# Peptides against a protein of PDB entry 4U39, part 45

Target 1, 302 residues: chain A of PDB entry 4U39
Amino acid sequence: SIKVIGVGGGGNNAVNRMIENEVQGVEYIAVNTDAQALNLSKAEVKMQIGAKLTRGLGAGANPEVGKKAAEESKEQIEEALKGADMVFVTAGMGGGTGTGAAPVIAQIAKDLGALTVGVVTRPFTFEGRKRQLQAAGGISAMKEAVDTLIVIPNDRILEIVDKNTPMLEAFREADNVLRQGVQGISDLIATPGLINLDFADVKTIMSNKGSALMGIGIATGENRAAEAAKKAISSPLLEAAIDGAQGVLMNITGGTNLSLYEVQEAADIVASASDQDVNMIFGSVINENLKDEIVVTVIATG

## One batch from the design tools (peptide; aimed at target 1 L258 I281 V285)

Design b2_p21_3_s4 (made by RFdiffusion4, then SolubleMPNN; from b2_p21_3 with G9Y T10S T14V M19T T20N)
Fold by OpenDDE base, seed 2:
Structure b2_p21_3_s4 (fold): chain B 302 residues (1-302), chain A 21 residues (1-21)
Amino acid sequence: as target 1 above (302 residues)
Amino acid sequence: TTTTKTYTYSDGSVVTVTTNT
């Protein structure tokens, strides 16, 4: 089974976005120290952590409170994650609960023997230096606790949205990018597509790989496969070129008119941009909602 | 350089895909 656990406000917003977009084949768990915020979760499983420590009032933007809250609730977290083959831990780094609790939860998942993937954001620069410093500490702790950590730099989202985009919409886009990171991987396993991957292939690419980067490309028209692939490998979300990656996981998602030729063309572009010794795997997913669009998601590991 | 990977289609058929590296 695949479980997605959203930790704190940002993680729970991402989980809500996943549920709203009908991401299939995964179980959703919402974790928070704030009981009122947790009530707004759409997840089937809702877990308040640190009830004694925080009394449901949240972590007060203190990562140490988030950490202790997860430690207090360790047994409940273990029971919620038990039997998972794969666990996605999603959070917005820089806050109290997400920054402190996500590494603890990830370690619990890893200790249970699940393939543990972190999908987290760095805060926007405008959220302030304190959040950036807290996020750096949380990301470091996550890296040690997961098999693969996908880090989304929120400042790079500003390069893919309009300059006049309101702050609230920038946060919604961050939630959407978190959704895309989880879905881009989970669909390869849980959703039948044109080309299926097995869990063992995904595990080979993602097990004990440390930090990862994600690129996304969307295109339409006659050269849509090539254009989407080029956009993915040149995505502003990639803080580095993919040519240094040891592993590449690629998702090629299209409508019912997606051809094997388009899949091959997209894969060839990503392979040509990667190291010659890269371990690349790719899957193809059919999504009827995309009609004429192709979405290419690239996860670069190592 | 080229790399080859084996994949399974949704219908259960197995295919080998060659990509340029």
Scores: peptide ipSAE 0.025, ipTM 0.538, DockQ to the pose 0.182
OpenDDE base, seeds 1, 3, 4, 5: peptide ipSAE 0.025, 0.007, 0.019, 0.006; ipTM 0.355, 0.339, 0.341, 0.325; seed 4 fails the geometry check

Design b2_p21_4_s1 (made by RFdiffusion4, then SolubleMPNN; failed a check: the pose's geometry; its pose is not in this set)
Amino acid sequence: MKKKILVQLVGTKEEVLAALR

Design b2_p21_4_s2 (made by RFdiffusion4, then SolubleMPNN; failed a check: the pose's geometry; its pose is not in this set)
Amino acid sequence: MKKTIKVQLVGTKEEVLAALR

Design b2_p21_4_s3 (made by RFdiffusion4, then SolubleMPNN; failed a check: the pose's geometry; its pose is not in this set)
Amino acid sequence: MKKTILVQLVGTKQEVLDALR

Design b2_p21_4_s4 (made by RFdiffusion4, then SolubleMPNN; failed a check: the pose's geometry; its pose is not in this set)
Amino acid sequence: MKKTIKVLLVGTKDEVLAALR

Design b2_p21_5 (made by RFdiffusion4; failed a check: too like the target's own chain)
Pose (drawn by RFdiffusion4):
Structure b2_p21_5 (pose): chain A 294 residues (1-190, 197-206, 209-302), chain P 21 residues (1-21)
Amino acid sequence: SIKVIGVGGGGNNAVNRMIENEVQGVEYIAVNTDAQALNLSKAEVKMQIGAKLTRGLGAGANPEVGKKAAEESKEQIEEALKGADMVFVTAGMGGGTGTGAAPVIAQIAKDLGALTVGVVTRPFTFEGRKRQLQAAGGISAMKEAVDTLIVIPNDRILEIVDKNTPMLEAFREADNVLRQGVQGISDLIALDFADVKTIMKGSALMGIGIATGENRAAEAAKKAISSPLLEAAIDGAQGVLMNITGGTNLSLYEVQEAADIVASASDQDVNMIFGSVINENLKDEIVVTVIATG
Amino acid sequence: SGKLVNLDTLADEPTITRTEL
């Protein structure tokens, strides 16, 4: 019983993307103050929060509103989250609802005893000062409210995509990366949560590599461990979760080769949760998701 | 000391193995 909660617009898209990618084994909850944007969520559960406060008009990039909105819907949320063994709280930071509400929601989930993993994006630098400041204040709050917070620095999306990809695609990739963050874990729980719990505090950074071809598992792993999303050296990690995903042509040779690359770059006595998952919708593509905690 | 929690899904049935390091 793992629940992925998209909070605000940032999470709304990630949840959509997760659903679009048919990520299995999770119950999705899209939570928004913005009734219009919420009605775009492909989530079966659409929770409008702050209905009294925002009247479906959203938080206006005011985290305080997203917070008060979440506090207003404190009871509706717990109801939706009760029975969750694990709650992914996915949101865009810098907003109102995502920045405000996610800590409230993630804290509720944490109090509910669920393994609360918040997976959020820090706004692109270009989103400006308000976005940056609010997320920083917001990411700070997400850390106090989750067991593990995987923070995806959107600015690093721009190092990854072609220098000329339009902004719209840059935001889109941030959504996918958020999805890639949650799927990277949720695919490994579809298992004693104390395992993953022992891996889940402090902040967490993740990396992704995607590759195709003859030497792809290593190419993917190398790209994953060196990825711009992954800002710090993995040898600094106390715990590392590794997810290898490929087509039905995923061989152990490829799997371990990538594991060896990720392992050698991690501390030797590191705790690790490693999985490889077959995605029939993949052909020659392989995706390594690496999440380091410490 | 370290611990590896390996999730093997390449098989007909996924398995979990745990190894101390």

Design b2_p21_5_s1 (made by RFdiffusion4, then SolubleMPNN; from b2_p21_5, 13 letters changed)
Fold by OpenDDE base, seed 4:
Structure b2_p21_5_s1 (fold): chain B 302 residues (1-302), chain A 21 residues (1-21)
Amino acid sequence: as target 1 above (302 residues)
Amino acid sequence: MGKLTIIDQLGEKPTVKVVDL
């Protein structure tokens, strides 16, 4: 089974976005120290952590409180993650609960033998130096606790949105990018009827790889597949080129008019931009809501 | 030589193809 665990406010917003976009084949778990915020989750499984420590009042933006809250609730986290083959841990870094609890939850998932993938955000620079420093510590702890860590730099989201984009929409776009990171992987594994994707191939690409890069490209028109692929490999979300990546996960999502030719064209572009010895898993997904749009998600590991 | 695993969901039945790069 695949489990997606949203940790703290940002992680829970991302999980809500995943549920709203009908991401299939995954179980959703919402974790928070704030009981009121947790009640707003759309996840079926809701877990309050650190009830004794915090009394449901949240972590007060302190990562040490988030950490201790997860440690207090270790047995409950273990039971919720039990039997998962893969666990996505999603969080907004820089806060209290997400920054402190996400590494503990990730370690619990890894110790249970699940393939553990972190999908987390760095805070925007405007959220201030304290959040950036807390995020750096949380990201370091996540890197040790996961098999693969995708870090989304929120400041790079500001390069892909209009300069007049309201702050609330920039946060919604961060939640959407977190969704795309999880969905881009989960759709490759959780697709109904793909009994024959050896989960061992995904494990080979993702196990003990440390940091991963994510690129997203969106395009329309006659060359939409090629354009989306080119945008994905040159995405502002990429902190580096993918040319040295030993593993690549690629997802193409399109409408009902998505062709096998478009799929192959996009795969060839991404393969040509990757290492010569790359292990690449490529999947296609139909989303009727995209109509004429193609979305390419690239996750590069190694 | 790289390995390309293609998951084709566009057909009547989803298929997995492995291609040497």
Scores: peptide ipSAE 0.262, ipTM 0.831, DockQ to the pose 0.767
OpenDDE base, seeds 1, 2, 3, 5: peptide ipSAE 0.256, 0.088, 0.023, 0.251; ipTM 0.836, 0.675, 0.374, 0.825; seed 3 fails the geometry check

Design b2_p21_5_s2 (made by RFdiffusion4, then SolubleMPNN; from b2_p21_5, 14 letters changed)
Fold by OpenDDE base, seed 5:
Structure b2_p21_5_s2 (fold): chain B 302 residues (1-302), chain A 21 residues (1-21)
Amino acid sequence: as target 1 above (302 residues)
Amino acid sequence: KGVLTTIDQLGEVPKVEKKEL
């Protein structure tokens, strides 16, 4: 089974976005220290952590409170994660609950023997230096607690949105990028396509890889596969080129008109931009809602 | 200039039959 656990406000917003977009084949768990915020979750499983410590009033933007809240609730987290083959831990780094609790939850998942993938955001620079410093500490703790950590640099989202985009829409786009990072992997396992991966294939690429980068490309038209692949490997979300990656996981998602030729063309482009010794795996997903669009998601590990 | 399709323009994912894990 695949479980997605949203931790704190940003993680729960991302989980809500996944549920709203009908991301399939996964179980959703919402975790928070704020009981009022947790009640707004669309997740089937809602877990208040640190009830004694916080009394449901949240972590006060303190990562140490988030950490202690997860430690207080360890047994409940273990029971909720039990029997998962894969666990996605999603959070916005820089806050109290997400930053502090996500590493603890990730470690619990890993100790249970699940393939543990972190999908987290760095805060925008405008959120201030305190959030950036808290996020850096949380990201460091996440690296030790996961098999793979996808870090989304929110400032790079500002390169893919209009300059006049309201701050609220920039946060919504960050939630969408978190969604895409989870879905881009979960769909390869859970969703049938033209080329299906098994869980063992994904596990081979993602086990004990540490940091990962994600690129996304979307295109339409006759050259849509090639254009989507080129956009993915040149994505602003990639803080580095993929040519240094030891492993590449690629998702090629299209409508019912997605051809095997388009899948191969996209895969060849990503392979040509990668090292010759890269362990590259790719899968395809059919999404009828994409119609004429192709979405390429690249996850570079190592 | 290719319109940067924002990730927000990705529609709802259709219900696909779960591969049993």
Scores: peptide ipSAE 0.006, ipTM 0.364, DockQ to the pose 0.038
OpenDDE base, seeds 1, 2, 3, 4: peptide ipSAE 0.006, 0.006, 0.005, 0.006; ipTM 0.333, 0.357, 0.336, 0.348; seeds 1, 2, 3, 4 fail the geometry check

Design b2_p21_5_s3 (made by RFdiffusion4, then SolubleMPNN; from b2_p21_5, 15 letters changed)
Fold by OpenDDE base, seed 2:
Structure b2_p21_5_s3 (fold): chain B 302 residues (1-302), chain A 21 residues (1-21)
Amino acid sequence: as target 1 above (302 residues)
Amino acid sequence: MGRLTTINQLGETPTVEVKDL
């Protein structure tokens, strides 16, 4: 089974966005120290952590409280993650609960033998230096606790959205990019498409790879596959080019009119931008909601 | 009935498996 665990406010907002977008074939778990915030989760499984430590009042933006809350609730987390083949741990780094608890939860998933993928955000620069420093510590702890860690730099989302985008919409877009990172992988395994990957192929590309970068491209029209692929490999979300990656996971999602030729054209573009010795796997997914759009998601590992 | 084309590049020679779904 595939489990998605949202940790703290940002992780739970991302999980809510996944449920709202009908991401299939995954089980959702919401984890928080704040009992009131947890009640707003759409996840079927809701877990309050650190009930003795925090009394449900949250972590007070302190990562050490988030860490201790997950440690207090270790047995409950183990029970909720038991029997998962793959676990996505999603969180916004820089807060108390997400930053502190996500690494502990990821380590529990890994110790249970699940393929453990972190999908996390760095805070926007406008959230202040304290959040950036807390996020750096949380990302370092996540890197040690996961098989692959996808880090989304929120400041790069400001390069994709309109310059006049309100702060609240920038956070919603960060939640959407977290969704795209999880869905871009989970759909390749859980959703039948033109090209399915088995879990063993995904496990080979993602096991013990450390940090990963994600690029996303969306296009329409006659050259939509090529344009979406070019946008994905040049995505502002990629802090570096995909050259030098040891592994590439590619998802090509389109409507019912997605052709095998378009899938090949997109795959060839990503392969041409990658090293010759890169382990590239690609899958395709049909999403009837995309109509004339193609979405290319690239995850570069190594 | 979809055709599943899996391209596995993990080997010395890329293998293309076509499964009729």
Scores: peptide ipSAE 0.016, ipTM 0.372, DockQ to the pose 0.077
OpenDDE base, seeds 1, 3, 4, 5: peptide ipSAE 0.008, 0.009, 0.024, 0.013; ipTM 0.351, 0.382, 0.417, 0.368; seed 4 fails the geometry check

Design b2_p21_5_s4 (made by RFdiffusion4, then SolubleMPNN; from b2_p21_5, 12 letters changed)
Fold by OpenDDE base, seed 4:
Structure b2_p21_5_s4 (fold): chain B 302 residues (1-302), chain A 21 residues (1-21)
Amino acid sequence: as target 1 above (302 residues)
Amino acid sequence: MGRLTIIDQLGEKPTIEVKEL
């Protein structure tokens, strides 16, 4: 089974966005120290952590409170994650609950023997230096606790969106990028496509790989596959080129009109931009909601 | 003690089990 655990406000917003976009084949778990925020989650499983420590009033933007809250609730987290083959831990780094609890939850998932993937955001620079420093500590702790850690730099999302984009929409886009990171992997396993991957393939590429970068490309029209692939490998979300990655996981998602030729064309572009010795795994997914769009997601590991 | 709220939506009626742990 695949479980997605959203940790704190940003993680729970991402999980809500996943549910709203009908991401299939995954179990959703919402974790928070704030009981009121947790009640707004659309997840089937809702877990309040640190009830004794916080009284449901949240972590006060303190990562040490988030950490202790997860430690207090360890047995409950273990029960909720039990029997998962794969666990996605999603959070916004820089806050209290997400930053402190996500590494603890990730370690619990890993200790249970699940393939543990972190999908986290760095805060925007405008959120201030304190959040950036807290995020750096949380990311370091996540890197030790996961098999693969996808880090999304929110400042790079501002390069993709219009300069006039309201701050609330920039946060929604961050939640959407977190969704795309989880869905881009989960769909390869859980959603039937033209080329299905098994869990063993994904486990081979993601086990003990450490940090990963994600690129996304979306295109329409006659050259949509090639354009989407080119956008993915040149994505502002890639802090580095995919050249030098030890592993590449690629998802090619299209509508019912997605052809094997388009899948091959996109895969060839990503392979040509990757190192010759790269372990590249690619899958294709059919999503009826995309109609004429192709979405290419690239995850570079190592 | 955390509160786990499981909302099973797979049934004709969502069953909300609140386990106090």
Scores: peptide ipSAE 0.011, ipTM 0.400, DockQ to the pose 0.018
OpenDDE base, seeds 1, 2, 3, 5: peptide ipSAE 0.006, 0.000, 0.010, 0.000; ipTM 0.352, 0.353, 0.359, 0.366

Design b2_p21_6 (made by RFdiffusion4)
Pose (drawn by RFdiffusion4):
Structure b2_p21_6 (pose): chain A 294 residues (1-190, 197-206, 209-302), chain P 21 residues (1-21)
Amino acid sequence: SIKVIGVGGGGNNAVNRMIENEVQGVEYIAVNTDAQALNLSKAEVKMQIGAKLTRGLGAGANPEVGKKAAEESKEQIEEALKGADMVFVTAGMGGGTGTGAAPVIAQIAKDLGALTVGVVTRPFTFEGRKRQLQAAGGISAMKEAVDTLIVIPNDRILEIVDKNTPMLEAFREADNVLRQGVQGISDLIALDFADVKTIMKGSALMGIGIATGENRAAEAAKKAISSPLLEAAIDGAQGVLMNITGGTNLSLYEVQEAADIVASASDQDVNMIFGSVINENLKDEIVVTVIATG
Amino acid sequence: SSKTVTILETSEGVTVTKTTT
């Protein structure tokens, strides 16, 4: 019983993308103050929060509103979250609802005893000062409210995509990366949560590599451990979760070769949760998701 | 102490192994 909660617009897209990618084994909840944007969620559960406060008009990039909105819907949320063994709280930070509400929601989930993993994006630098400041204040609050907070620096999306990909695609990739963050874990729980719980505090950074071809598992792992999303050295990690995903042609040679690359770059005595998952919709593509905690 | 949880999905199914060191 793992629930992925998209909070605000940032999470709304990630949840959509997760659903679009047919990420299995999770119950999705899209939470928004913005009734219009919420009605775009592909989530079966659409929770409008702050209906009294925002009247479906959203938080206006005011985290205080997203917060008061979440506090207003404190009871509706717990109801939706009760029974969750694990709650992914996925949101865009810098906004109102995502920045405000996610800590309220993730804290509720944490109090509910669920393993609360918040997976958020820090706004692109270009989103400006307000976005940066609010997320910083927001990411700070997400840390106090989750067991593990995987923070995806959107600015790093721009190092990864072609220098000329339009902004719309840059935001889109941030959504995918958020989806890639949650799927990277949720695919490994579809298993004593104390395992993953022992891996879940402090902040967390993740990396992703995608590769195709003859030497792809290593190419993917190398890209994953060195990825711009992953800002710090993995040897600094106390715990590392590794997810290898490929087609039905995923070989153990490929799997361990990537595991060896991720392992050698991590501390020797590191705790590790490792999985490889077959995605039939993949052909020659392979995706390594690496999440380091420490 | 350290603990490694390895999850391998193959065409035969999913296996989970744990190693404590």

Design b2_p21_6_s1 (made by RFdiffusion4, then SolubleMPNN; from b2_p21_6, 8 letters changed)
Fold by OpenDDE base, seed 1:
Structure b2_p21_6_s1 (fold): chain B 302 residues (1-302), chain A 21 residues (1-21)
Amino acid sequence: as target 1 above (302 residues)
Amino acid sequence: TSVTVTILETKEGRTVTREVK
């Protein structure tokens, strides 16, 4: 089974966005120290952590409170994650609950023997230095606790959105990128496509790889596959080129009109931008909601 | 019918799983 655990406000917003986009084949768990925020989750499983410590009032933007809250609720987290083959831990780094609890939850998942993937955001620079420093500490702790950690730099989202984009929309886009990171992997396992991957293939690419980078490309039209692939490998979300990656996981998602030729064309472009010795795996997914769009997601590991 | 399972820790340290039907 695949479980997605959203941790704190940002993680829960991402999980809500995943549910709203009908990401299939996954169980959703919402974790928070704030009981009121947790009630707004669309997840089937909702877990309040650190009830004694926080009294349901949240972590007060303190990662140490988030950490202690997860430690307090360890047994409940273990129970919720038990039997998962794969666990996605999603959070917005820089806050209290997400930053502190996500590494603890990730370690619990890893100790249970699940393939543990972190999908987290760095805060925007405008959220201030305190959040950036807290995020850096949380990311470091996540890196030790997961098999693969996908870090989304929110500041790079500002390069792909209009300069006049309201702050609220920039946060929604961050939630959407978190969704794309989870869905880009989970769909390869859970959703039938033209080319299916097994869990063992994904595990080979993601197990004990540490930090990963994600690129996303979307295109329409006659050359949509090639354009989407080119956008993915040149994505502002890639803090570095995919050149030098030890592993590449690629998802080519299209509508019912997605052809094997388009899948191959996209794969060839990503392969040509990767090292010759890279362990590259790719899958294709059919999403009826995309109509004429192709979405290429590239995850570079190592 | 989405069964929401809310795991709430009580002040006494008991986890109460409430199935909200």
Scores: peptide ipSAE 0.013, ipTM 0.427, DockQ to the pose 0.013
OpenDDE base, seeds 2, 3, 4, 5: peptide ipSAE 0.000, 0.009, 0.000, 0.000; ipTM 0.268, 0.407, 0.367, 0.323

Design b2_p21_6_s2 (made by RFdiffusion4, then SolubleMPNN; from b2_p21_6, 9 letters changed)
Fold by OpenDDE base, seed 2:
Structure b2_p21_6_s2 (fold): chain B 302 residues (1-302), chain A 21 residues (1-21)
Amino acid sequence: as target 1 above (302 residues)
Amino acid sequence: MSRRVTILETKEGRTVTVEER
């Protein structure tokens, strides 16, 4: 089974976005120290952590409180994650709960023997230096606790949105990028496509790989596959070129009109931009909601 | 049928809400 655990405010917003987009084949768990915020989650499983420590009032933007809250609730987290083959831990780094609790939750998942993937955001620069410093500590702790850590630099989202985009919409886009990172992997396992991957294939690429970068490309029209692939490999979300990656996981998602030719064209573009010795795996997914769109997700590991 | 399990620990105790939809 695949479990997605949203940790703190940003993680839970991402989980809500996943549920709203009907991401299939996954169980959703919402974790928070704030009981009121947790009540707003759409997740099937809702877990308050650190009830004794925080009394449901949240972590006060203190990562140490988030950490202790997860430690207090370790047994409940273990129970919620039990039987998962794969666990996605999603959080916004820089806050109290997400930054502190996500590494603890990830370690619990890993200790249970699940393939543990972190999908986290760095805060926007406008959120201030304190959040950036807290995020750096949380990311460091996540790297040790996961098999693969996808880090989304929120400031790079500002390069793909309009300059006049309201702050609230920039946060929604960050939640959507978190969704795309989880869905881009989970769909390869859970959703039938033209080219299916098994869990063993994904495990081979993602086990003990440390940091990963994600690129996303979306396109429509006659050259949509090539355009989507080119956008993915040149994505502002890629803090480095993919040519240095030891592993590449690629998802090519399209509507019911997705052709094997388009899949091959997209795969060839990503392969040509990668190292010759790269371990590349790719899958294709059919999503009826995309109609004429192709979405290419590239995850570079190593 | 989705089984919504909500575990809330309040000052008043642990509340487990199970909603079957």
Scores: peptide ipSAE 0.019, ipTM 0.487, DockQ to the pose 0.014
OpenDDE base, seeds 1, 3, 4, 5: peptide ipSAE 0.036, 0.010, 0.007, 0.000; ipTM 0.521, 0.427, 0.426, 0.335; seed 1 fails the geometry check

Design b2_p21_6_s3 (made by RFdiffusion4, then SolubleMPNN; from b2_p21_6, 8 letters changed)
Fold by OpenDDE base, seed 4:
Structure b2_p21_6_s3 (fold): chain B 302 residues (1-302), chain A 21 residues (1-21)
Amino acid sequence: as target 1 above (302 residues)
Amino acid sequence: TSVRVTILETKEGRTITRTVT
């Protein structure tokens, strides 16, 4: 089974976005120290952590409180994660709960033998230096606790959105990018497509790889596959070129009109931009909601 | 230098790989 755990406010917003976009084949778990915020989650499983420590009042933007809250609730987290083959831990880094609890939850998942993937955001620069420093500590702790850690730099989302985009929409786009990171991997396993990957293929690419980068490309029209692939490999979300990655996981998602030729064209573009010795796997997913769009997601590991 | 890309897994559990140069 695949489990997605949203940790703290940002992680739970991302999980809500996943549910709203009907991401299939995954179990959703919302984790928070704030009981009121947790009640707003759309997840089937809602877990309040650190009830004794915080009394449901949240972590006060302190990562040490988030950490201790997860440690207090370790047995409950273990029971919720039991029997998962794969666990996605999603969080916004820089806060109290997400930054402190996500590494603890990830370690619990890993200790249970699940393939543990972190999908986390760095805070925007405008959120201030304190959040950036807290995020750096949380990312370091996540890297030790996961098999693969996808880090999304929120400042790069500002390069994709219009300059007049309201702050709330920039946060929604961050939640959407977190969704795309989880869905881009989970759909390869859980959603029947033109080219299915097994869990063993994904495990080979993602096990003990450390940090990963994600690129996303979306296009329409006659050259949509090639354009989407080119956008993915040149995505602002890629802090570095995919050249030098030891592993590449690629998802080509399209509507019911997605052709094997388009899948091959997209895969050839990503392969040509990758290192010659890269272990590349790709899958193809059909999503009826995309109609004429193609979405290419690239995860570069190593 | 050729990259081995998995292009299809058959229902019979055969992995079809393409060498991309």
Scores: peptide ipSAE 0.021, ipTM 0.442, DockQ to the pose 0.263
OpenDDE base, seeds 1, 2, 3, 5: peptide ipSAE 0.009, 0.006, 0.000, 0.021; ipTM 0.447, 0.374, 0.288, 0.459; seeds 2, 3, 5 fail the geometry check

